# Designs tried in a protein design run: peptides against a protein of PDB entry 1ZZD. Part 77

Target 1, 109 residues: chain A of PDB entry 1ZZD
Amino acid sequence: FQVVNPYLLRDLVDLGIWDEGMKQYLITQNGSIQGLPNVPQELKDLYKTVWEISQKTIINMAADRSVYIDQSHSLNLFLRAPTMGKLTSMHFYGWKKGLKTGMYYLRTQ

## One batch from the design tools (peptide; made by RFdiffusion4, then SolubleMPNN)

Design b2_p17_8_s4 (from b2_p17_8, 11 letters changed)
Fold by OpenDDE base, seed 1:
Structure b2_p17_8_s4 (fold): chain B 109 residues (1-109), chain A 17 residues (1-17)
Amino acid sequence: as target 1 above (109 residues)
Amino acid sequence: MAEEEALTKAAEASPLE
């Protein structure tokens, strides 16, 4: 089952826009609030889903962790619509950033 | 070097988001 982020829930309640319709909307959108016109942009930026976060950012975070460990943490990447070009770019960017291990897992929607 | 060049071209053609 899908669980709504409790912090997102709080902020939506504080905005006064939380109801059963909003809950159902979030379920159908896999937690995305990007399409909601009545949500401030700062909250949209804060509550990006794993599908909406920059892949470069994820790789950068993995590279930062890899500096202090012998073996890189397993890198999980999320792509909504993967292409061969994007996959190649991800591998190249990971290599360029000095990841000790390649991509472990690719999740797609 | 050739592989890196190919990857560079691919990365430029399909920029990572």
Scores: peptide ipSAE 0.023, ipTM 0.435, DockQ to the pose 0.465
Fold by OpenDDE base, seed 5:
Structure b2_p17_8_s4 (fold): chain B 109 residues (1-109), chain A 17 residues (1-17)
Amino acid sequence: as target 1 above (109 residues)
Amino acid sequence: MAEEEALTKAAEASPLE
C-alpha cells in the first residue's frame, strides 16, 4: 500500500498538474517526482524519496545525532543499485564518521 | 593499518553519492 505525501499532493495541485494520470505516475514511480519536467527543481529537492537521498547525507545526519545519544540509533540505508564496492564504501565512511554501530538495515529497491 | 588501506582503496573505487 502506497500513500502520497499530503504536502506533495498540495503542491502538485497548486501547480495545476494533479490529475489521475499524475496519480498513476506517482504510484508507478514509488512517489518520486524527480522525472517530472514540469516540476520546479526546488520541489524535487524537497520531496526526495528514500531512494534519492545521498547516502553520505544520511550517514552525516546519523553521525550528528549520535553526538547527543549514548547508544547510536540504528542506521537504515537505501540503495537502488547496490554493489559490493559501494557497500564497502558505506561501511568505511560510517566508521570514519565515528558511528558506534555499523549499518543495521540495508534495503534495496 | 592494512585493513584501513584496503577499505580506502575500495572506497576510492566506488565512491559514495
Scores: peptide ipSAE 0.023, ipTM 0.436, DockQ to the pose 0.445
Fold by OpenDDE base, seed 3:
Structure b2_p17_8_s4 (fold): chain B 109 residues (1-109), chain A 17 residues (1-17)
Amino acid sequence: as target 1 above (109 residues)
Amino acid sequence: MAEEEALTKAAEASPLE
């Protein structure tokens, strides 16, 4: 099952666009609001799903966390359309950023 | 080194988003 982000829910209610149709849309879109024409871009930028965040940003966040964790930190990657070239680049970039642990989990949409 | 250069070129050929 999928749980809607409670803050996103609040903001959609405040916009007056929350209804059963919106709920079903979010379920079918795995929580993405990027395709909604009636949502401000600012909210779209705020509520990006793991599939919509830059992979470099995810790696950077993981690297930042690893500074404060003594043991190896696992990288969890979310790729909508992975290619071998992209995976190679991901591993290389992760290594370059000094991650203690390479990619442990790969999730695809 | 040559290996790092090769990896860099390969990564640049398939840029990470």
Scores: peptide ipSAE 0.022, ipTM 0.414, DockQ to the pose 0.467
Fold by OpenDDE base, seed 4:
Structure b2_p17_8_s4 (fold): chain B 109 residues (1-109), chain A 17 residues (1-17)
Amino acid sequence: as target 1 above (109 residues)
Amino acid sequence: MAEEEALTKAAEASPLE
């Protein structure tokens, strides 16, 4: 089952665009609001799903976190449309950024 | 070094999002 982000729900209600149609849209889009024309860009930027966040950004954040811990956190990456090239690039970029450990979990949609 | 260069080329061919 899918659960709508409660903060997103609040903001959509505040915009006056929350209805049953919007709910069904979000369900079909796996929580994405990126395609909605009546949503401000600032909210689209705020409410990116795990499939819409830059993989490079995720790796950078993981590398930054690794500076503060003795053992690297497990790296979780999410790919909407994974390719072997992208996977190789992620591993290489992670290595280049000095991650102590590789990718532990790969999630695909 | 050769492996790194090959991986760099592969990464450039398939840029991260």
Scores: peptide ipSAE 0.025, ipTM 0.422, DockQ to the pose 0.463

## One batch from the design tools (peptide; made by RFdiffusion4, then SolubleMPNN)

Design b2_p18_3_s1 (from b2_p18_3, 6 letters changed)
Fold by OpenDDE base, seed 3:
Structure b2_p18_3_s1 (fold): chain B 109 residues (1-109), chain A 18 residues (1-18)
Amino acid sequence: as target 1 above (109 residues)
Amino acid sequence: DDLEKIKNSDPNDWPPAP
């Protein structure tokens, strides 16, 4: 179990902004650096957590790749604050995209 | 590419449920 990506840790050290406060911040933010004003946007884009990526994009990518991947692999989706309506919508969207035989799991944080 | 799609993705871009 690790909260901080080791490469992210390296980059934060290289930026000279790594300290105990930063460590505690990342722990409370589940590894997210999106809220840090002193981090370049390029790094924020690179180190997006699973909760900071469009799950619709993930579904699209999975659907596009499904023809080339083993259907035994399950797709994992992540939502920060899901509603029943959103979950239902995602389910049907996946269905429409052809993710019928591939199992997928929805996770929340 | 895929990485670009992820970088440009918005976690809140999911449309309202129909």
Scores: peptide ipSAE 0.047, ipTM 0.613, DockQ to the pose 0.698
Fold by OpenDDE base, seed 5:
Structure b2_p18_3_s1 (fold): chain B 109 residues (1-109), chain A 18 residues (1-18)
Amino acid sequence: as target 1 above (109 residues)
Amino acid sequence: DDLEKIKNSDPNDWPPAP
């Protein structure tokens, strides 16, 4: 499996911090660099994984696009540790934003 | 009631932490 974004790999190499240890760390973290203290925040903001992006933002974007095309049936949502409360909130928010007939594909770690 | 459950949910409670 390739868990490292190729552009992230480039930037980590440019920072001089890419090594086997870093590779193993990223594998255990499913590609996340958010916990690395030696990585600039700007890179952390740039290279968020699907588990780290606000799903609320994703729903907002999907709702905006749905004005032009129907994407409601193909929206993917990602939660690291979903609870029933969170799932309910996401469903309600999606419904409120206009994705009333859409289906959300829920993926978990 | 599923609908009531949804209505009582906080839509800001689910975004993942960065």
Scores: peptide ipSAE 0.063, ipTM 0.362, DockQ to the pose 0.045
Fold by OpenDDE base, seed 4:
Structure b2_p18_3_s1 (fold): chain B 109 residues (1-109), chain A 18 residues (1-18)
Amino acid sequence: as target 1 above (109 residues)
Amino acid sequence: DDLEKIKNSDPNDWPPAP
């Protein structure tokens, strides 16, 4: 598991803000750049981590791909603080969206 | 476009529990 996206690294270097301090910061933030004041919002949007994206969106994209290929078996979902209600809704939503299998892998922070 | 979907994604956007 790599914390820093290689393309993000490139863009940070291009911005001239990459250094050892930045590297350590990203490690402590699990790759998130959302809190960095010197990073353009466009890059923040582009490099959202899995914890900063709606898992509903992830399910939607997976369901769209499942029309052509089986991606259900490799689908990983990420929740900071899962609740029973949220897990239930995620399960039913995935099922409703037509995922080939009802099985996905849940990761928590 | 998946990138556009990610950019506009809200981590709190989820259907209510049944």
Scores: peptide ipSAE 0.041, ipTM 0.633, DockQ to the pose 0.771
Fold by OpenDDE base, seed 1:
Structure b2_p18_3_s1 (fold): chain B 109 residues (1-109), chain A 18 residues (1-18)
Amino acid sequence: as target 1 above (109 residues)
Amino acid sequence: DDLEKIKNSDPNDWPPAP
């Protein structure tokens, strides 16, 4: 699978920090640049992996979308370290936000 | 009670911010 977003690759090249060491780092970090001190914060904010984006935001977007359709589109959530409590709270949060369908797909790291 | 806890939870809790 693709580890590095092609646009991220472009930006890292433009910054002049792309090299073999950077490539290997990203592979070991599953594409995350959050731990890199030589990367501007604006790029870190832009290039969050699915494991770094708040799934509450995803739920909120799904709930907003549900206002205009008969049935909610597929909802895919990603959790790095799920617990029963977290899964339950996410389910109830989605329900509270008015999702017409439950979680369609859950992936874990 | 549970809904109140969810409502007032950190918006970046799922998953936690890096």
Scores: peptide ipSAE 0.033, ipTM 0.368, DockQ to the pose 0.116

Design b2_p18_3_s2 (from b2_p18_3, 5 letters changed)
Fold by OpenDDE base, seed 1:
Structure b2_p18_3_s2 (fold): chain B 109 residues (1-109), chain A 18 residues (1-18)
Amino acid sequence: as target 1 above (109 residues)
Amino acid sequence: DDLEKIKNSDPNDWPPPP
């Protein structure tokens, strides 16, 4: 598991805010820069971790692909703090969107 | 049971905030 995206590292260096403190912060935050006040919002939007990207979008994309294939591609979802309600909601949302297979792989943080 | 779980859950709760 790579903590820091290499492109993110580059951009942080270019901003002149990369140092050991930043490195430690990213390690403790599992690569997230969302909480950094000195990072432009544009970069925060660009460098969302797998835990910060809307999994609903991934489901939508999978559903769109399913139009052209017999069965859905493998659907991998990532949830930071899953609850039974969240899991059920995701399952039914996928079904409602027309996914032909259930959730293939769920990874939790 | 699953239906109740859906009823009690916000469909926009599980995705991370933007």
Scores: peptide ipSAE 0.035, ipTM 0.392, DockQ to the pose 0.049
Fold by OpenDDE base, seed 4:
Structure b2_p18_3_s2 (fold): chain B 109 residues (1-109), chain A 18 residues (1-18)
Amino acid sequence: as target 1 above (109 residues)
Amino acid sequence: DDLEKIKNSDPNDWPPPP
């Protein structure tokens, strides 16, 4: 699988901070640049990984799209540290938002 | 705007469990 976003790679090269050390760092951080002090905040905001985005936001976006097409059965959610409480609230929230699915595809870090 | 939502997203932004 691809760890580094190709557009992120381009931007890091353009910043002149791309090197082998940066590459290895990103691999160990699963593509996250949030911990890098020499990266502008604008790029950090743009290139959040799936683990750095609220899955509530993902559900909201999916619900908005579901007004036009049914994507509920293809929704993938990523939880770093899932708990029973989080799973329960996720399902209830998804249902409340109109995602008519009994199960989300859950991925864990 | 989806990008704006992502930029302002908090990984810990979640409704409390019932």
Scores: peptide ipSAE 0.034, ipTM 0.430, DockQ to the pose 0.802
Fold by OpenDDE base, seed 2:
Structure b2_p18_3_s2 (fold): chain B 109 residues (1-109), chain A 18 residues (1-18)
Amino acid sequence: as target 1 above (109 residues)
Amino acid sequence: DDLEKIKNSDPNDWPPPP
């Protein structure tokens, strides 16, 4: 089930734009607020969903922290529109960055 | 920092342009 970020909910309420229509909008948009005209850009940046972030950046940050990701603390990567080319390139990029012995999961929208 | 990188990242930058 989909859960709304409690901090996002708070901020939308504070903006006075939270209602049933907004709730349904978030459901249809998988939690994304990027298309909302009444939301300040700073909040849009703060509440980017996993599908709105560069997974290359995620890999880079993970590589800086550890060359090994155990099973319990696995890295999760998210692609909106995966292709064989994207999946292959992500695999080799992660390998090149040192994520050789660790485990990461690729998820699609 | 991490937050800055996330805020400035492009979700469609994969694969990298030629």
Scores: peptide ipSAE 0.084, ipTM 0.697, DockQ to the pose 0.547; fails the geometry check
Fold by OpenDDE base, seed 5:
Structure b2_p18_3_s2 (fold): chain B 109 residues (1-109), chain A 18 residues (1-18)
Amino acid sequence: as target 1 above (109 residues)
Amino acid sequence: DDLEKIKNSDPNDWPPPP
């Protein structure tokens, strides 16, 4: 998989902070720029990785779309440290939000 | 919109509070 989003690369170049060191940093950070002090917050928000977004938000957005299209079979959820409690709550939350099918796929870090 | 929701989301919001 590609670690660096091509649009992110463009923006980092435009900021004048792209170099080999930055490239290696991003590789070690799995593409996350959240820890970079020289990146504007607006860009950090724009380029949040899947691990940096609320999966509840993901479910909410999927549920909103499901009003028109069944998105359940394309829903991927990402958890750094899953627990039985988290999994159970996610299942019931998705159910409560009206998703027609259960969780499609869970990915862990 | 979706971007605004992502901006304001907490990646550690599970499990929900009792």
Scores: peptide ipSAE 0.078, ipTM 0.689, DockQ to the pose 0.594

Design b2_p18_3_s3 (from b2_p18_3, 6 letters changed)
Fold by OpenDDE base, seed 2:
Structure b2_p18_3_s3 (fold): chain B 109 residues (1-109), chain A 18 residues (1-18)
Amino acid sequence: as target 1 above (109 residues)
Amino acid sequence: SDLERIKNSNPDDWPPPP
């Protein structure tokens, strides 16, 4: 299990902000750099973790690709703080978007 | 593009607005 993306590590080194403190910070933040004030916004956008991405967007992308893939392909969704409302909405939305198998695997942070 | 969709996405967009 690797917390820090190797490309992110490279870019942080290139920025000259990589040190032991940064390493420990990333570990505590599960790889997120969104809270770092000394990181350019373009890098924050590039290195969003799965917990920082709309799973609705993931469902949309899966629905778009379902035209080209078979039923055996699994869809993995990630929720940081799941609630019954979120789960219900996700299942409903997935069904409405035409995902026949629905959610295959759900992970939580 | 998918990359643009990811970059502009909000993880807290559930449940959808009425």
Scores: peptide ipSAE 0.083, ipTM 0.669, DockQ to the pose 0.600
Fold by OpenDDE base, seed 3:
Structure b2_p18_3_s3 (fold): chain B 109 residues (1-109), chain A 18 residues (1-18)
Amino acid sequence: as target 1 above (109 residues)
Amino acid sequence: SDLERIKNSNPDDWPPPP
C-alpha cells in the first residue's frame, strides 16, 4: 500500500510543486490531485483515483480481459457515495457483462 | 484504449436510466 503513485510523484516533482505540504495534501485527499490548481488537466485525467473513475468502465475493462484469461480475478469496485440502487445496478451490470469472478468486492470512501 | 476510457468516464453514472 502506498499513498502516492510513484509516477505521479515523479510528475509532481517535475512540475516543481512537490513538497511536504503537497504530501500532506495528498494524504488528506486520498491521493486525489483533482483539486490542485497547479496541475495540468492532462495529468489529472491520467492520475484519477478509483473514486474518480466510472466503475462501469472498470467492469467493462475487466470483462474485455476475461475473454482471454482462464480465471478472472476478484473485482474490487469503489463508490464514493453508494446507494442501494447503485449497488444493485453495479452487481447486475457485472453479471450481465459475464464476468467470470464469483465475487465482487465493494469499497466505499 | 483503456486510458481513454478512464479519462472519459464518469464516476457518477449509476444507476443507468431504465
Scores: peptide ipSAE 0.162, ipTM 0.756, DockQ to the pose 0.626
Fold by OpenDDE base, seed 1:
Structure b2_p18_3_s3 (fold): chain B 109 residues (1-109), chain A 18 residues (1-18)
Amino acid sequence: as target 1 above (109 residues)
Amino acid sequence: SDLERIKNSNPDDWPPPP
């Protein structure tokens, strides 16, 4: 897991807000910039971490591509706070969307 | 685009609403 996306680093430098304090902040926040008031929303949207993205959206994108190729065996999902309900929902949603296999790998924070 | 879909996604959409 890379804490700081190299492109994010570039953009933060371009904004003139990169320093040791920012670096330490990102480390403590596992790479998330969502809480930074001095970062434009556009960049926050661009640099969402895996924990800040709907995994349902990931499944949707995989399902769309599975029409042509089987991507189920490479689908990694990430949940910050998994529950039995979430896991069950994800499993059945994937099946409903036509994924050829179950989750390849589930990672939790 | 996929990027747009990611940008507009909500990480807290599980479990889905009834």
Scores: peptide ipSAE 0.075, ipTM 0.676, DockQ to the pose 0.612
Fold by OpenDDE base, seed 5:
Structure b2_p18_3_s3 (fold): chain B 109 residues (1-109), chain A 18 residues (1-18)
Amino acid sequence: as target 1 above (109 residues)
Amino acid sequence: SDLERIKNSNPDDWPPPP
């Protein structure tokens, strides 16, 4: 799998901050640019990794689409540090939002 | 938009407040 999004690469080059050191940094950070002080916040928001997005938001978006089609079987959720409480809450929330099926895949970092 | 929702989201919002 690719660690660096090609569009992110382009933007980092345009910023003039792309080099071998940056490449190695991104590899160690699993593609995250959130910790970089020399990157505009707008780009940080644009290139959030799956670990940096609210999974509640993901469920909300899936639920919105489920009005028309069943998205449950394609729903992947990502938790950096899962706990029983988080999992229970997530399951309950998905149920509350009317997803026809339970969580399909849970991925952890 | 979905993009706006993602931009404004917090990855540490589990579990929700009581």
Scores: peptide ipSAE 0.158, ipTM 0.744, DockQ to the pose 0.623

Design b2_p18_3_s4 (from b2_p18_3, 5 letters changed)
Fold by OpenDDE base, seed 2:
Formats: structure tokens, sequence, C-alpha cells
Structure b2_p18_3_s4 (fold): chain B 109 residues (1-109), chain A 18 residues (1-18)
């Protein structure tokens, strides 16, 4: 079950490039538009998927907001190719940034 | 801003293991 971002859909329609082919492309690319040559870079930046954002940045932003993450406002991290090294470094980095609760949810692609 | 940080994000930018 995949849902296209409604704002992304709107912008693609406004660009006149939305069609069945585009829909299938997004499905195969897990929502990423980074490879589309006919999309302005500004929109590519705006609609980066969770897999295209630095999880270090996510941790930084979380630390700035709250040092405690509960179940209602959990920290979700997304790694395309997790390794033990990445997981270890991620854990210690979060700890270093003062997060009292560690990684709550880890998703992998 | 958060948006700027996201725009400039590199998904492979991560500190080395300790």
Amino acid sequence: as target 1 above (109 residues)
Amino acid sequence: SDLEKIKNSDPNDWPPPP
C-alpha cells in the first residue's frame, strides 16, 4: 500500500507530466523523484523521501526539540543499507546528542 | 531551518563508528 504525497501529485499535475507512466515510475522508485529529468531541482529538494535525507540530520533535529522521545512522538530512522557499524555509530551519536531514549523505530529499505 | 537542513542532507553522511 503506497500513497502518493498529495502535494507532490498536485505539483506534478501542474507541471503537466502526470500520467500513468509517471505513476508507475513512482511506484517502482518508492516515491523518489530524484531521477526525473523533467522536474525542477527545487521540487526534488522539497520532496526528498526519508531514504534521501541524512538520518544524522534527523537526530539533530530531534535533539533540538526534545531529549525524550515517547511512543506518541517517536523517533523514526530510515537506513537503506544498515550495517553493524552504522547502527553502533547511530546509537552513540544519539547518545552524544543527549537523547534519553534511543532509537525507537528503525526502518530499512 | 529544518527545511534547509533537509534540502542539504546527504543520506550517506554519517559519523564513523566509535
Scores: peptide ipSAE 0.109, ipTM 0.704, DockQ to the pose 0.776
Fold by OpenDDE base, seed 5:
Formats: sequence, structure tokens, C-alpha cells
Structure b2_p18_3_s4 (fold): chain B 109 residues (1-109), chain A 18 residues (1-18)
Amino acid sequence: as target 1 above (109 residues)
Amino acid sequence: SDLEKIKNSDPNDWPPPP
């Protein structure tokens, strides 16, 4: 898997904060920059990892795209701590939003 | 836009309230 986004790397270099220590930090944080105090919030928002985004938003965006295209690929969803309640809710929400595929792949951290 | 939705999203908003 990709730990560091190439564009993120570029921006960190441009900020002058890229070094070996930063690299090791990002590896331990699974690519997240949310905990870095010397990174502008705008960049933190831009480079949110899949674990830092609402999966409801992901479903909404997928549903919006499905209006225009027939998605053949399964939707990947990410939850750090899944429960039966969360999984059930996600299933029915996706169904309610009219996702044509109905295929969801769950990933856990 | 999708980017705006991502920026304003709460990663802990699941499951939704009843």
C-alpha cells in the first residue's frame, strides 16, 4: 500500500519540513498528517486519509456518480472499529441511496 | 463539490442518529 502520497510529499518538501524523521512519523501514522502542528489546515483537509473521512460522505459521492455512470467496481468502505450496528446501517443506507451495485468491501484499520 | 464535502465530513458520524 501507498503510505505517502506523491503530491503530499511535494507539499511537505515545499514547506521545508520533510526529512527522515517526518518520513518515519508518517509511516507510523499510516500516512496521516492530521497530528502535525506545522502543517496548514488546508493541507490537512486536502490530504485526509480514508480513515479520516465520513464513510457516509463516501457513499453519497458514489451515489451521485452512479446517476451518470454504471459503476462496475465495488465500493470500498473504511471503518476503524466496525460494529454490527454500523455495518447494518451502512448496508441499508447504501441501499436507500440507490447504489446500483450493492457491492461493498469493508476495510478495517 | 466533493472536496468541500470531504473537508466538512465527520469520520465518526456512523451510525447515523435514529
Scores: peptide ipSAE 0.122, ipTM 0.715, DockQ to the pose 0.613
Fold by OpenDDE base, seed 3:
Structure b2_p18_3_s4 (fold): chain B 109 residues (1-109), chain A 18 residues (1-18)
Amino acid sequence: as target 1 above (109 residues)
Amino acid sequence: SDLEKIKNSDPNDWPPPP
């Protein structure tokens, strides 16, 4: 387990913005750099955390690849603020997309 | 590409239950 991606760390150092304050910020933000004003958008896009991307997109991509991926690997989904409605919807959406034999887990922040 | 889809995705774009 690590909060900061090693490549992200390198890039932040190269930008000259890495310091103890930045380290503590990232810890409190669970590795997210989306709120940093001094980071280029290109890097923000590259280093989106699992909480900052569409889980629907993740399901779609997994479904498209289901023929080629090992079923032994479970798909992990992440919701910041889940509701029963969202959970149920995600479950049935995955099911409808064909993720029937592949196990998937839902995690919350 | 998958990367493009991720870059343009919204983490809050989940629709309501059908």
Scores: peptide ipSAE 0.104, ipTM 0.710, DockQ to the pose 0.712; fails the geometry check
Fold by OpenDDE base, seed 1:
Structure b2_p18_3_s4 (fold): chain B 109 residues (1-109), chain A 18 residues (1-18)
Amino acid sequence: as target 1 above (109 residues)
Amino acid sequence: SDLEKIKNSDPNDWPPPP
């Protein structure tokens, strides 16, 4: 799998901080740039990984998008430590928010 | 915007605090 987003790679090159050391760092950090002191905060916000964003926010964004689309796009949710209660609550929250898709893809870390 | 929502998103805010 690809750890580094192609656009992130471009921006790191443009910053002049891309090298083999950076590549190895990103591999060990599963693509996260949040711990890099030489990266502007704006880029850190833009390139948050799926584990660094609330899945509630992902659901909210998907629900907002559903207002303008005929067919629902696939929704992927990422949970580090899922529980049955959490999964159930997320399912009903998505339903309550008006998601058209009845199924979403669940990924765990 | 979506970007603002992501900026202000807490990855640990789900489920809601008691």
Scores: peptide ipSAE 0.133, ipTM 0.711, DockQ to the pose 0.518

Design b2_p18_4_s1 (from b2_p18_4, 10 letters changed)
Fold by OpenDDE base, seed 1:
Structure b2_p18_4_s1 (fold): chain B 109 residues (1-109), chain A 18 residues (1-18)
Amino acid sequence: as target 1 above (109 residues)
Amino acid sequence: DEEKKAEEILKKYIDSAY
C-alpha cells in the first residue's frame, strides 16, 4: 500500500477531484501531485515538502487504514539522508505498529 | 535473547529519534 498524506487527501476531497482516476494517478506517480493540471499551484507548493514528513508520521498513517491507497503490500518511505540506524528503527517501529508483512521501499530525495 | 536485546536497543533509539 501507499501512504497518502491525510492533509493532501483532505484537500483533494475538498476540491472534489478525489476519485478512482485520481487514486490510480497517485499510485503511478508515487504520490506526486505536481503534474495535475486541476490542482492549485499553492497546493503543489505545499506538498513539495513530502520529503520533510516525519517518518514516524508516515508509518502511523500506514498503520491507519483510513489514510492509504492499496497497492499490494508495499510501503513507500521518504528519506533525505538515510542511515542504517534510522532505517532499522523505522522498520522496527513499523513492525510494532502492525506492519509485519509489509515491504518497505525507500525513496530518497 | 539476542533478538530481544536488539529490539530493546531499537526501541530506545526510536523513542529518542521520534
Scores: peptide ipSAE 0.006, ipTM 0.237, DockQ to the pose 0.217
Fold by OpenDDE base, seed 3:
Structure b2_p18_4_s1 (fold): chain B 109 residues (1-109), chain A 18 residues (1-18)
Amino acid sequence: as target 1 above (109 residues)
Amino acid sequence: DEEKKAEEILKKYIDSAY
C-alpha cells in the first residue's frame, strides 16, 4: 500500500502547507510534488519520484551501469502516459546506447 | 477519475497560494 514518505511529510509540515487536501493530492499523484506552487525547487528535486525522472536519463543510467557489470541487467521504464511513438523512440534509443537486453519491464502510472 | 480529482485539488491549492 502507499505510504507518504516520512521525510517529505516533515518538510511539508515545516513549510506549513501540510493538510488533508495536500495528503489527498499526494495520494492521487503517487507522491509527486512537482506541480505544487510555493515549494522550493530544491525540495522538488530532492523528492522526484521514478515517474518524474526523464526516461532518457533512466536509459542513460542503465547504459552506464552496463559498463561496470558483466551480467545482463533489466531495464525498467516508468511512464505516466506512454504513446507508441514514445515507446518506439525509447526502444531504439536504448539500442543506440548499447543496452544488452533493452527494455524488460514497462510500468505505467 | 483520479486525475480529475488531482487537478481540482491542485487548482484549489494554486488559488490559495496566489
Scores: peptide ipSAE 0.017, ipTM 0.407, DockQ to the pose 0.022
Fold by OpenDDE base, seed 4:
Parts: structure tokens; C-alpha cells; sequence
Structure b2_p18_4_s1 (fold): chain B 109 residues (1-109), chain A 18 residues (1-18)
């Protein structure tokens, strides 16, 4: 898989901070720039990985999409550090939001 | 009340599935 988003790469180059060290850092961080102190917060907000997006937001989007289609899209969730409690909460939240289909894919970092 | 029941059932299901 490709670790670095091409647009992120462009922005990092424009910032003048792209080098081999940065590349290796991103590899170890699964593409996340959230921990970099020399990156503007605006850029961090722009480039969130699937692991950094609120799972509740994902569920909300899935539920919203279901309003416009005859059947709900499959729900894919990504968790950095899943616990059984967290998984239960997500499933229940999805149920409350009226999702017709349960979680299809669960991926962990 | 019904919500709590559903939550409990769901938890059991999830615990068994994962």
C-alpha cells in the first residue's frame, strides 16, 4: 500500500520538510502527520488518515447515505486501539442511527 | 428500557463474534 498521499507529499515538499527521514517517519506512522511539530495544524486537519477519523463520523455518513438509497452501504470501521467496549458502542450507535446493515469490515491498526 | 435491552443483546453478540 502507498503510505503517503500524493497531495500530502506535495504539501510537505512545499513546506521544505520532505526528506528521507520524513519518509521513514511516515512509514512508521502509517501515513499520519499528526505528531509532527513543524507541520501547520491546518494541514494536519486536512490530512487525517482513516485511523484518525472519528468512527462516529463514519457511522453518521453511512447513515446519511442510506437515506438516499434503497439499501444501506456496508459499514467499514477502522480503529487504532479497539476494545470490546468500543466495538459495542459503535455497533449500538450504528443501530440507533438506523443502519440496515451491520458492520461489514473491521480493521485495526 | 428497550434501548438497554437491545444494548445488552448486542453486547453479547459482539462478545461472541470477536
Amino acid sequence: as target 1 above (109 residues)
Amino acid sequence: DEEKKAEEILKKYIDSAY
Scores: peptide ipSAE 0.008, ipTM 0.226, DockQ to the pose 0.152
Fold by OpenDDE base, seed 2:
Structure b2_p18_4_s1 (fold): chain B 109 residues (1-109), chain A 18 residues (1-18)
Amino acid sequence: as target 1 above (109 residues)
Amino acid sequence: DEEKKAEEILKKYIDSAY
C-alpha cells in the first residue's frame, strides 16, 4: 500500500491541488511533498517524509487511520538501515496492531 | 526508473500550475 497521511490529503484538497497527477506524484515520491514548488513551506515543514518518522508510527498510521491511495501492493516498510531484528520486531508489531497482511515490501533509503 | 517518472510528473504539474 502507498499510505498518505489523512491530514496531508485534507490540506492538499483544501489547496485545490489534489488531482490524479498529484496522486501519482505522491506515489512515486513515497508521500513526499518537498519537491512541489507551489506548496506552502509551512506544509512542507509540517509533513515529513516516511524516512523522518518512526517505523512504529508508520505501522500505526497504516493500521488505524491511514488513507491508501494505491492498493496495488501490500504494506510497505521503510528503513534506512534495516536489520533482521528490526524487521522481525516491526512484523510482530504490525501483527499486534491488527494488520491483515505481513510485511511484503521493504524499501531502504 | 521511478525517479524519472516522478520527474516527468513533476514537470507536468509545474507546467500546469504556472
Scores: peptide ipSAE 0.014, ipTM 0.366, DockQ to the pose 0.018

